# Peptides against a protein of PDB entry 5ZKO, part 62

Target 1, 44 residues: chain A of PDB entry 5ZKO
Amino acid sequence: SASNPRKFSEKIALQKQRQAEETAAFEEVMMDIGSTRLQAQKLR

## One batch from the design tools (peptide; made by RFdiffusion4, then SolubleMPNN)

Design b2_p21_7_s4 (from b2_p21_7, 11 letters changed)
Fold by OpenDDE base, seed 5:
Structure b2_p21_7_s4 (fold): chain B 44 residues (1-44), chain C 44 residues (1-44), chain A 21 residues (1-21)
Amino acid sequence: as target 1 above (44 residues)
Amino acid sequence: as target 1 above (44 residues)
Amino acid sequence: MIEKLQEEIAELEKKKEEAEK
């Protein structure tokens, strides 16, 4: 039925959103690590 | 401070969980697409 | 992604160990 392509498109869109959220969380952790590294360097 | 590596390790564990959930959701979408394709082939 | 985070954590742990010497 013609409804399946639209339903799949919605699922793919949700999957892309999930991937973007994973990437954002990764970048946040990397930023925290970078900030910690910079702080450690300043204290030397 | 010694707490930072443990906090990062915890964030990594959460990120691994997120990645696993993303993979599972991807596999579900692919299964649904595959099932629809198979159904369409049976009706031809 | 996770491998890069693990690498950066390991580098921080190494730097901490070097600072404690």
Scores: peptide ipSAE 0.134, ipTM 0.626, DockQ to the pose 0.040
Fold by OpenDDE base, seed 2:
Structure b2_p21_7_s4 (fold): chain B 44 residues (1-44), chain C 44 residues (1-44), chain A 21 residues (1-21)
Amino acid sequence: as target 1 above (44 residues)
Amino acid sequence: as target 1 above (44 residues)
Amino acid sequence: MIEKLQEEIAELEKKKEEAEK
């Protein structure tokens, strides 16, 4: 099926959503690391 | 449950997988755009 | 992003090793 500009725009929008999901997952891990780091500091 | 380095390493492995999936999706879009450009050139 | 996560994990591992000495 001939890929048209509208289909490309949908794929680009989906790609932007994936990037946002990766960023959110990264931020969650960083928050967990930060919490663990703070706990390790309190145990000293 | 206390987040430990082993759990973080697992989350990093999942993040690497997500990044690979995003790269593959990006490459697919770029290939489709390239094909469409080539078709448009042939129709001239 | 992943590189920064790896750096933070390495710092946590180093802190554990220092606490076990």
Scores: peptide ipSAE 0.134, ipTM 0.630, DockQ to the pose 0.028
Fold by OpenDDE base, seed 1:
Structure b2_p21_7_s4 (fold): chain B 44 residues (1-44), chain C 44 residues (1-44), chain A 21 residues (1-21)
Amino acid sequence: as target 1 above (44 residues)
Amino acid sequence: as target 1 above (44 residues)
Amino acid sequence: MIEKLQEEIAELEKKKEEAEK
């Protein structure tokens, strides 16, 4: 059965969702790092 | 409580896992597309 | 992305080491 183009579109949509989740997780960690850096600077 | 570097390492490890899963999903999609293209070419 | 996180963590670790001296 020829790969249904719909299956590709669904997989691509899922992949875009994963990428967005990865980006959100990255931004969260960066925010936590930034906060930690700021706190460390305030304690000096 | 200062962000424990251990928490960052754990988050990075999780992020690496997500990236690997995303890569695997991408490769699967590309393989499926490639296979479909090859099949379509063979039917010509 | 992960490389940037690792760099930022390394900078924080360096700052801690400097503060402990």
Scores: peptide ipSAE 0.134, ipTM 0.631, DockQ to the pose 0.022
Fold by OpenDDE base, seed 4:
Structure b2_p21_7_s4 (fold): chain B 44 residues (1-44), chain C 44 residues (1-44), chain A 21 residues (1-21)
Amino acid sequence: as target 1 above (44 residues)
Amino acid sequence: as target 1 above (44 residues)
Amino acid sequence: MIEKLQEEIAELEKKKEEAEK
């Protein structure tokens, strides 16, 4: 099927959403790591 | 809940899967764009 | 991103090992 530029724009928009979700998940894990590190420091 | 290194490992594994899926989707879009560009060149 | 997570986990594991000594 003729790859429609409109279909490309939709796929790119979906890809940007996936990237944002991946970034949000990464930031959540980093926050949890940071909290764990802070707790470990307070116990020393 | 105490952020367990095991929980971090599980979250990293999930993040690797997300990244692989994102990469595969990106490659698919790029292939479609490449094919469309090649077709356009052949018609010129 | 994942490499940074792995580095942060490795640092936490190292700190835990140092606390057990």
Scores: peptide ipSAE 0.135, ipTM 0.631, DockQ to the pose 0.021

Design b2_p21_8_s1 (from b2_p21_8, 10 letters changed)
Fold by OpenDDE base, seed 4:
Parts: C-alpha cells; sequence; structure tokens
Structure b2_p21_8_s1 (fold): chain B 44 residues (1-44), chain C 44 residues (1-44), chain A 21 residues (1-21)
C-alpha cells in the first residue's frame, strides 16, 4: 500500500507527542523524588 | 507512606525503558520513510 | 531537507507542545 507521505508525517507527530508525554512523566517522578528528599531533610 | 528510595529507582528505570522504546519506534518510522523514498526512486 | 520533512517536523513540534500542556 502506498504509504502516503501524509501518513508518515502523522506517525512522526504522534511519536513526538508520546515522547513528550514520557518526558513529562519522567519529570513528575523526579519532582516526587525531590519533594520526598526535602521532606526527609525537614524531619531530621 | 515512606516512598522507599528503592521504589523511586524502579520508577526511573521503567521510565527510561519507556523512553528507549519510544525512540526505537521513532527510528522504525524513519526507516520506513527512507525505504519508501528509495523504492519510489527505483520505480522512476 | 524535503518540504515534506519540514512539514512533518512542524507537526511533531505542535504535537509535543500540546502534550506539554
Amino acid sequence: as target 1 above (44 residues)
Amino acid sequence: as target 1 above (44 residues)
Amino acid sequence: ESAQLALAKEQAARAALAAAE
């Protein structure tokens, strides 16, 4: 099937969206770690 | 609940795995584009 | 760079911005 170049552009766009969502999820995890570390320091 | 540092390391590892899988999926899309372009050139 | 690849990059950037909101 002629992979319409338009379909490739859509696939690239969707893939970049997923990568951005995964990056945001990683940043959330890192923020949770930072917050937990700060809380542990306040309790010492 | 004491977010065990072990649980954070597991979350980071899983997130890195997801990012690697998303990168591999992007590389596959780009390879398909390259292959389609090469095929189109051979048919001209 | 093909015009088609440039358009795909623009669309990808737009999708990434939408995912960051």
Scores: peptide ipSAE 0.189, ipTM 0.672, DockQ to the pose 0.058
Fold by OpenDDE base, seed 1:
Structure b2_p21_8_s1 (fold): chain B 44 residues (1-44), chain C 44 residues (1-44), chain A 21 residues (1-21)
Amino acid sequence: as target 1 above (44 residues)
Amino acid sequence: as target 1 above (44 residues)
Amino acid sequence: ESAQLALAKEQAARAALAAAE
């Protein structure tokens, strides 16, 4: 089957999108943890 | 609400798992592209 | 770099930006 570079580029683009979304979700989790820790420290 | 470090650790673990799965999927896409290119070169 | 790979990189960058917004 002929290399369909357009299909490969689409796959790469979609995969990069998913990776970016997962990174953003990770950063959100880490920010929530950081904020919670900071609040807990202020209350001590 | 008390910092539930167990819940945070769970969130981090799940997110790390997702990131690893997305990385593996990306590597698969790149391998497919590489293999297709190599095959096309051998047939020329 | 092949023009095809350059286009793929551009599309990936656009997808990443769209996911970050």
Scores: peptide ipSAE 0.188, ipTM 0.671, DockQ to the pose 0.042
Fold by OpenDDE base, seed 2:
Structure b2_p21_8_s1 (fold): chain B 44 residues (1-44), chain C 44 residues (1-44), chain A 21 residues (1-21)
Amino acid sequence: as target 1 above (44 residues)
Amino acid sequence: as target 1 above (44 residues)
Amino acid sequence: ESAQLALAKEQAARAALAAAE
């Protein structure tokens, strides 16, 4: 079954979306760590 | 509640794993496209 | 680059932008 080029384009688009979502999730984790560190420093 | 540094390290490790899995999934999609292109060229 | 791959890249860029918003 010749995988339709349109299906490949869709797969690539969905994969890029997932990569962007994973990057955003990573940035959120890093921001939470940074915020917690800043709060801990303010309490010292 | 001081978010334990150990929990942050775990969150970062899990996020790095997800990024690697998403990269591997992207490479798989690109390989499938490449394979399909090669097959289509062999049939011409 | 095939026209199909160029279109796929454009769609991927749009999906990535939509995920970043």
Scores: peptide ipSAE 0.193, ipTM 0.671, DockQ to the pose 0.053
Fold by OpenDDE base, seed 5:
Structure b2_p21_8_s1 (fold): chain B 44 residues (1-44), chain C 44 residues (1-44), chain A 21 residues (1-21)
Amino acid sequence: as target 1 above (44 residues)
Amino acid sequence: as target 1 above (44 residues)
Amino acid sequence: ESAQLALAKEQAARAALAAAE
């Protein structure tokens, strides 16, 4: 089983990218919640 | 724009699930690296 | 730190930056 450090590095990089994309998607959800809350406060 | 707290809670729950799945996938990658390293040490 | 681990960290940082754009 040959050590393929390049392939491991690639796998790590792709996984970190996916985690960053998921974080950005979460931040978008939180922004939508915050915007809705702010609008509700302005209408009161 | 009606506050839909139930829909926000659902969005947050789904996003947390996706982040947990991405974390599990990362742990699998790290396990593969660790296993390969251990095998390389045993063959030396 | 191994050179292999250093390279992996650099690549992961680049991927994270690209995902943030």
Scores: peptide ipSAE 0.184, ipTM 0.670, DockQ to the pose 0.051

Design b2_p21_8_s2 (from b2_p21_8, 11 letters changed)
Fold by OpenDDE base, seed 4:
Structure b2_p21_8_s2 (fold): chain B 44 residues (1-44), chain C 44 residues (1-44), chain A 21 residues (1-21)
Amino acid sequence: as target 1 above (44 residues)
Amino acid sequence: as target 1 above (44 residues)
Amino acid sequence: ESSELALAKEQAARAALTAAE
């Protein structure tokens, strides 16, 4: 049935999007850590 | 300050958990696709 | 590969690029 392939494809696309968003959120956390470390260095 | 490193470590751990959960959800989607294909084959 | 799966991959790739920006 053509309906199932489409729905599965949509689910795959959605999961890939979520994985990318979680990766971006992780990179943001790492950037915040880096910025905090840099600020601490500048204040010394 | 010792407080910041702990909070950052907690954020990193949380993001790693989210990434693992999204990976598991993707694997579940792929399993469902595989099961549906197998069912279609058995009914032919 | 189905055309629908190819389209879904393209959509996922675009979403990944947008999320990385």
Scores: peptide ipSAE 0.187, ipTM 0.670, DockQ to the pose 0.052
Fold by OpenDDE base, seed 3:
Structure b2_p21_8_s2 (fold): chain B 44 residues (1-44), chain C 44 residues (1-44), chain A 21 residues (1-21)
Amino acid sequence: as target 1 above (44 residues)
Amino acid sequence: as target 1 above (44 residues)
Amino acid sequence: ESSELALAKEQAARAALTAAE
């Protein structure tokens, strides 16, 4: 049935979206850590 | 404050876990697609 | 690669771009 490929394609697209969101969230966390370290360095 | 490094380490650990879970979920989707294709090939 | 997988990759690329904003 042609509906199965479409359902799989949708699942792949959603999964790739989630992976990208998780990567962006990780980069944000690392940026926050970097900024905090830089601020601490400037205050010394 | 010494609590910030621990909070950052926890955030990094949680984010790495989420990325690994998303990768595993993607591999599962790809395995399901592969199995469906193999079944369709065997039925022809 | 099936045309359906190609379309899924395009949708995923769009989603990745929006997630980076």
Scores: peptide ipSAE 0.187, ipTM 0.670, DockQ to the pose 0.053
Fold by OpenDDE base, seed 5:
Structure b2_p21_8_s2 (fold): chain B 44 residues (1-44), chain C 44 residues (1-44), chain A 21 residues (1-21)
Amino acid sequence: as target 1 above (44 residues)
Amino acid sequence: as target 1 above (44 residues)
Amino acid sequence: ESSELALAKEQAARAALTAAE
């Protein structure tokens, strides 16, 4: 059975979507840290 | 409450780990595609 | 690069863009 190239293409697309979501989650964490640092500086 | 810098460092480390795992999963999918292509070429 | 792989990359780029929104 020809391993459907379309299924591989779909797997690649899904994987890149997950990578983008993980990057967005990383950026969110970095923003939260930045906001926390700013708050901590204001309290000094 | 001082937002524990250790907890943020842990969140960053965990996020970097997830990004690395997603990259490895992408490489696996690409290898599977490559192997399938090689098999299809051998059957020609 | 196979035309199919190029198409897969385009689909993945679109999926990535929608996931970043």
Scores: peptide ipSAE 0.192, ipTM 0.673, DockQ to the pose 0.058
Fold by OpenDDE base, seed 1:
Parts: structure tokens; sequence; C-alpha cells
Structure b2_p21_8_s2 (fold): chain B 44 residues (1-44), chain C 44 residues (1-44), chain A 21 residues (1-21)
């Protein structure tokens, strides 16, 4: 049925959205670590 | 303080776990699509 | 790639931009 491809495309879109959100959250964590390391270097 | 590196390592570990879970969910979606396509090919 | 799949990828990209803001 023609509805199956659309449902699959929707699932892929949602999955890619979640992966992008997870990547953004990872980048935020890395930025926080980087800022902390930079601050520690300035204090040495 | 010495506690910050441990907290950052924990955040990174949790984030890598979530990314791996999202990858597994994506592979499942792709398997479902592949199975549906294979079934459609067998019926033609 | 189906046109519907391409549109779904565009929607995911827009959602990714919103999540990054």
Amino acid sequence: as target 1 above (44 residues)
Amino acid sequence: as target 1 above (44 residues)
Amino acid sequence: ESSELALAKEQAARAALTAAE
C-alpha cells in the first residue's frame, strides 16, 4: 500500500531529528568541558 | 576541583550510550523498510 | 530516493536546526 513508504519516511525523519538533538547535546557538553579547561588554564 | 573531570566523563559516557541506542533504533527502522521491500519483490 | 523520503529529510534537517537553537 502507498501509505507504507510515507510511514517509513516519517520514521526516518523522526530518527534523524533525535540523532541531531543528541549531537547538539553532545556539543553542549563538549563546550562546557572546553570552557572549564580554558578557565583552568587561565588560572595556572 | 577534582570532581569536575569525573562528572564530565560520566556525561560523555551517557551521551555515547544514547547515541548508540539511537543508531540501533535507526538500524531497526532500516531493517523494517528492507523487509517490506523484499516482501514486495517476492510478490511481483 | 523517493521524493517523499527527500521531503522527510528536509523536515528532519529543519527540526535539527530548531534543536540546536
Scores: peptide ipSAE 0.183, ipTM 0.666, DockQ to the pose 0.051

Design b2_p21_8_s3 (from b2_p21_8, 13 letters changed)
Fold by OpenDDE base, seed 1:
Structure b2_p21_8_s3 (fold): chain B 44 residues (1-44), chain C 44 residues (1-44), chain A 21 residues (1-21)
Amino acid sequence: as target 1 above (44 residues)
Amino acid sequence: as target 1 above (44 residues)
Amino acid sequence: ESAQLALAKEQAERAELTAAE
């Protein structure tokens, strides 16, 4: 049925959003590591 | 505290796993699109 | 490229922009 491609497009869009959110969460973790390292250096 | 790097490593590993799972889910959606297209071609 | 795929790419780009904010 011709309605399937729209559903696929929506699934693709949703999945791309999830990938971007997971990337942002990874970048946040890396930033926290950097911040913690900076704090540890200041406390030495 | 020296225990923080291990916790960060675990967070990074978990986040990398999530990214891989989201990539696999995207690839599955794309495979379903390809399969649907192949089926539509066979029904013509 | 199908119009359906073009629309999917546009929607994906919008979703990425929303997730990046």
Scores: peptide ipSAE 0.195, ipTM 0.681, DockQ to the pose 0.058
Fold by OpenDDE base, seed 4:
Structure b2_p21_8_s3 (fold): chain B 44 residues (1-44), chain C 44 residues (1-44), chain A 21 residues (1-21)
Amino acid sequence: as target 1 above (44 residues)
Amino acid sequence: as target 1 above (44 residues)
Amino acid sequence: ESAQLALAKEQAERAELTAAE
């Protein structure tokens, strides 16, 4: 069930958490890209 | 199925899209709060 | 403590917890 936070404070906190999760996921993707590029450079 | 984008460019694009969607959702919540506060002030 | 400051601290804590996972 999509927990509908009743309080605005809970809505704000939940949205900030989602933004942080998406930021962390983006940073993980960028780290994987960086690692892959570094490995490819070492093999050349 | 979690579409695993094969290309890094596609991964980056999807993560940027998710960040934008979460930002838009946050802005909507903040607009709703602002509107509610403004209405409450008019009733006082 | 203002409600705004309390909210900001809670948001920062949640962001830190998410980044640490």
Scores: peptide ipSAE 0.159, ipTM 0.669, DockQ to the pose 0.036
Fold by OpenDDE base, seed 3:
Structure b2_p21_8_s3 (fold): chain B 44 residues (1-44), chain C 44 residues (1-44), chain A 21 residues (1-21)
Amino acid sequence: as target 1 above (44 residues)
Amino acid sequence: as target 1 above (44 residues)
Amino acid sequence: ESAQLALAKEQAERAELTAAE
């Protein structure tokens, strides 16, 4: 059915979005860790 | 507190695992699409 | 080839929008 390509395109797009969200979440975690380390260094 | 590094390492490890899972899910989607396209070509 | 390129562009746009939020 010609409807399958549209469903596949949607699945791919959603999966690429999820990968981008996980990358952004990783960058946020790394920023938080960096900020916490900087604060800990200032308090010593 | 010395406990923060362990919690940070755990957060990083979990986030890396999520990224790997999303990559695997993408590869599965692409494989399914490839297989479906091959089947459609054989039926024409 | 054109459909794959169009899909890749749409995916990149969605990824950019998600990363900007």
Scores: peptide ipSAE 0.162, ipTM 0.671, DockQ to the pose 0.058
Fold by OpenDDE base, seed 5:
Structure b2_p21_8_s3 (fold): chain B 44 residues (1-44), chain C 44 residues (1-44), chain A 21 residues (1-21)
Amino acid sequence: as target 1 above (44 residues)
Amino acid sequence: as target 1 above (44 residues)
Amino acid sequence: ESAQLALAKEQAERAELTAAE
């Protein structure tokens, strides 16, 4: 029945969203590291 | 101080782990979809 | 292919919205 495809589509969409959230969180961490390094360099 | 680098390294490691877990979960969903499609094709 | 493309577009849009927040 077509019910499974809808649930699969929703599962895929949710999983893609979670992957995007984790990617964004990683990019934020990397930005914080970059900013900290730049600040440390300015204070030297 | 060298204390920030250790915390950053740990943050990066944790974030990489989360990304790997989300990727594995996505692959599992895709495998389930593939199996369901194959089963539906066999029943036709 | 069309259904997969529609799904991929929806997922891309959701991913972009999530990344922008």
Scores: peptide ipSAE 0.159, ipTM 0.670, DockQ to the pose 0.040

Design b2_p21_8_s4 (from b2_p21_8, 12 letters changed)
Fold by OpenDDE base, seed 3:
Structure b2_p21_8_s4 (fold): chain B 44 residues (1-44), chain C 44 residues (1-44), chain A 21 residues (1-21)
Amino acid sequence: as target 1 above (44 residues)
Amino acid sequence: as target 1 above (44 residues)
Amino acid sequence: ESAQLALAKEQAARAELTAAE
């Protein structure tokens, strides 16, 4: 059965959401690294 | 506990891998859409 | 609108919100 275009649209939207969530998780990791470096600098 | 920089580098590498996997999954969905459209065009 | 199209639009809006934070 050819998955109807509406189901493809849903899959695309879900994939975009997952990509955005992974980007946000990456940004969180980078923020944690930055904060840790800043704290280490303040303690030195 | 300040997560040591080696653990951060590992987390970054894992996040990049996840982003690449999500991109590959998106490309697969797009290929399926393209193939379905091509088949529909051939049948018309 | 079909329920499927409405859901896809909602998911796209959620994706944009997540990407904006």
Scores: peptide ipSAE 0.183, ipTM 0.688, DockQ to the pose 0.039
Fold by OpenDDE base, seed 2:
Structure b2_p21_8_s4 (fold): chain B 44 residues (1-44), chain C 44 residues (1-44), chain A 21 residues (1-21)
Amino acid sequence: as target 1 above (44 residues)
Amino acid sequence: as target 1 above (44 residues)
Amino acid sequence: ESAQLALAKEQAARAELTAAE
């Protein structure tokens, strides 16, 4: 198979996008948890 | 919505798993690229 | 610039944008 650096760059960039999306999703989860905890404290 | 710490822990654990899977996929891509480059160098 | 390189740059830019949000 011909070493196609352009295809490799595309694969890397796509995978970096997926990692960034997963990171953003994780941050969202953590923010939601933090917000829920803060709300629970305010209701006490 | 009842603050269910167990549900939060589950969400965090699931998201960490997804991040680990994406990391593994990235490492696989990088290894494939590295292997292809090494093979191309050996064929020159 | 090849279409493949342009696509890769776009994907990289999307990754950076997503990570910055």
Scores: peptide ipSAE 0.187, ipTM 0.688, DockQ to the pose 0.040
Fold by OpenDDE base, seed 5:
Structure b2_p21_8_s4 (fold): chain B 44 residues (1-44), chain C 44 residues (1-44), chain A 21 residues (1-21)
Amino acid sequence: as target 1 above (44 residues)
Amino acid sequence: as target 1 above (44 residues)
Amino acid sequence: ESAQLALAKEQAARAELTAAE
C-alpha cells in the first residue's frame, strides 16, 4: 500500500520533535553538572 | 546530597545513546521516503 | 529534492516549536 505522503510528513515531524527533546534533555543534564561543580567549588 | 560524579557520567552516556538512536530512526524515515518517491517516479 | 527539503524544514521548525512549548 502506498505509504501516505501525509503519514511520512507526520513521521518526519515527530522524529524532529524527539531529536529536539533529547537535545534539550542533554543540555539540562550538562547544566546541572555545571551548577553542581560551581556550588561544590564555592563550598570548598 | 553530592550528586555522584559517576551518576552524571552514566546520565551523559545514556543521553548520547538516545540521541544516536533518534538520529538513526530519522535517517531510516528519510531513506524510506526517498525509496518511495523513486518507486513512484518509475511507475509514472 | 528542493520541495522535499522545503517540506522537511517546515516540518522540523513546527516540531521544534511544539517541543519548546
Scores: peptide ipSAE 0.166, ipTM 0.673, DockQ to the pose 0.032
Fold by OpenDDE base, seed 4:
Structure b2_p21_8_s4 (fold): chain B 44 residues (1-44), chain C 44 residues (1-44), chain A 21 residues (1-21)
Amino acid sequence: as target 1 above (44 residues)
Amino acid sequence: as target 1 above (44 residues)
Amino acid sequence: ESAQLALAKEQAARAELTAAE
C-alpha cells in the first residue's frame, strides 16, 4: 500500500468522525421517536 | 412529526446498517495500517 | 507540524464534539 503513516492518522480521524455522525443521527432518530410517543400518550 | 410508528422501525434499521457499514470501513482502514506496519517491520 | 497532522487533529476534534452532543 502506497499509504504514508501521516495519511493513516487522517484516515482514522475521518472514520472516527463518520462513526460519531452516524451515532448522532441515530440518537436524533431515537429522540424523535421518543417525543412522538410522549405526544401520543398525552392525547390518549 | 408526521412519522408513522411502522416507519420508526425502518429508520432504526437503516441507522443500524449505516453504523455497521462505518464500523466495517474503520476495520478495513485498521487492517491496511496493520499490514503496512507488519511489512515495514519485515524490511527493518 | 505537517499539514497532514494538523488536518488529522482537526478531524479528531470534530469527531469528539459530534460524539459529545
Scores: peptide ipSAE 0.185, ipTM 0.691, DockQ to the pose 0.036

## One batch from the design tools (peptide; made by RFdiffusion4, then SolubleMPNN)

Design b2_p22_1_s1 (from b2_p22_1, 13 letters changed)
Fold by OpenDDE base, seed 5:
Structure b2_p22_1_s1 (fold): chain B 44 residues (1-44), chain C 44 residues (1-44), chain A 22 residues (1-22)
Amino acid sequence: as target 1 above (44 residues)
Amino acid sequence: as target 1 above (44 residues)
Amino acid sequence: SRLRRLMELLRELQQEIQEVAR
C-alpha cells in the first residue's frame, strides 16, 4: 500500500531525533572514557 | 516541491560519510578501552 | 547497538580500575 506521507514524515523525524540522542550519548561516553583513562594513569 | 534527485544523492552521500566517521571514532574508542584495560590488569 | 557496547565496556573498565585502586 502507498505509505502515508504524513506517517513517513513522522518516522523520519523520529529517526533524526534518535540519531541526535545517540550522538549526544556517544559524546558523553567519550568524555567519560577520557576521565576514566586519566584515573587509571593516576594509579601508576 | 519535487525533491531534486541530485540533492537527494548528495544528502545520502553526506549521511554515509558521517556514518563512516562515527564508525572510525567508535573503533578508536574501543582500542583505547582495550589498551587501558590491559594497563589496569598489569597493575594487579 | 555500538553505544550500548561502549557503555558496557566502559563500565567494565571502571570496575577493573576500582579493583586495582583497592
Scores: peptide ipSAE 0.290, ipTM 0.663, DockQ to the pose 0.441
Fold by OpenDDE base, seed 4:
Parts: C-alpha cells; structure tokens; sequence
Structure b2_p22_1_s1 (fold): chain B 44 residues (1-44), chain C 44 residues (1-44), chain A 22 residues (1-22)
C-alpha cells in the first residue's frame, strides 16, 4: 500500500524530533564531562 | 630551630583548609559524574 | 587516591557515552 504521504511525513517528523532530543541530551552529557574533566584536573 | 608554634599552627590551618577544599572539589566532581552517568543511561 | 578513583570513573563514563553514541 502506498505509504500515505501524510503518515510518512509524520513518521519523518517524529524521527527528526527524536534525533534532535538525542542530540541535545548527548551535548549536555558532553558538556558535563568537559566540566568534570576540568575539575578533576584541578585536583591533580 | 624550634618550629615557631605560631608558624606551625598557621601551617596546620593552611593544610586543613587545603584538605577541605580538595574534599569539596572531589564531592562536586563525584556528584557531577553521577548525574552525567544517569543522563547517559537515559540515552540507552 | 581520590584522583585515581575520579580518573577511573571518568574513563567508565567515557566508555558509556561512546556506547550510547554508537
């Protein structure tokens, strides 16, 4: 059955949203690691 | 030369201060790592 | 030492993040 273009568009939009959320969470973790590394260095 | 008790006391006070600062920094980093790990786990 | 423990935890965290990033 021809993928209903509307359903397809909605799936793509949902996928993009999930990817954006994962990216944002990853960036937050990376910033925290950077901060943690800097703090750990100060303890040396 | 007899360690001037005043100088000794000051050295001990300074050492205690440094130890307290190191402890505080350690605790901060441990909390940050814990938070970061929890966030990373949520991304799994 | 506290520092060695922190370094170990950071390594573990880095590994966990790499697994998530794959």
Amino acid sequence: as target 1 above (44 residues)
Amino acid sequence: as target 1 above (44 residues)
Amino acid sequence: SRLRRLMELLRELQQEIQEVAR
Scores: peptide ipSAE 0.240, ipTM 0.593, DockQ to the pose 0.126
Fold by OpenDDE base, seed 1:
Structure b2_p22_1_s1 (fold): chain B 44 residues (1-44), chain C 44 residues (1-44), chain A 22 residues (1-22)
Amino acid sequence: as target 1 above (44 residues)
Amino acid sequence: as target 1 above (44 residues)
Amino acid sequence: SRLRRLMELLRELQQEIQEVAR
């Protein structure tokens, strides 16, 4: 079926949204790692 | 406007650079987790 | 995914820290 430009644009938009969500989740994990490291340091 | 191959190549290059930066960030976090685990293990 | 792997490793680290803290 003909590559509908609208469908293509929608797919690209969905991919960008997914990437943004993954980035946000990654940033949250990095913050949690920082917090966890701080907790580990308090055990010394 | 006509898909300028030069503009396309530039977009691809920028995408590759972004992916490399994300990979580097991932590897840094992995090393930090490893270091923190080692520190926690030393406390046992 | 890389993200899922990081989340798993973070969970493991948190568990190890809690064990040490006991």
Scores: peptide ipSAE 0.287, ipTM 0.660, DockQ to the pose 0.431
Fold by OpenDDE base, seed 3:
Structure b2_p22_1_s1 (fold): chain B 44 residues (1-44), chain C 44 residues (1-44), chain A 22 residues (1-22)
Amino acid sequence: as target 1 above (44 residues)
Amino acid sequence: as target 1 above (44 residues)
Amino acid sequence: SRLRRLMELLRELQQEIQEVAR
């Protein structure tokens, strides 16, 4: 069945949103890893 | 407007580059977590 | 996903640090 262009555009938009959310979450995790590392260093 | 194949190929190349960079960043973070875990374990 | 794996590893690391800090 031919992909409805509207449905296709919605899927692409959703994919882009999800990618942006994953990027933001990854950056947050990176910051948390940094803070956790600092905590570990303070235990020395 | 018809997607210019040249522009499309450039976009694909950029996407592949970004994916490779994300993979490299992921691997670096995995290594950092591993190293930090080892440090924490040594403190036990 | 990679992100889920990272989050899980981070959680584990945080837990290990808490155990050491006690």
Scores: peptide ipSAE 0.287, ipTM 0.662, DockQ to the pose 0.446

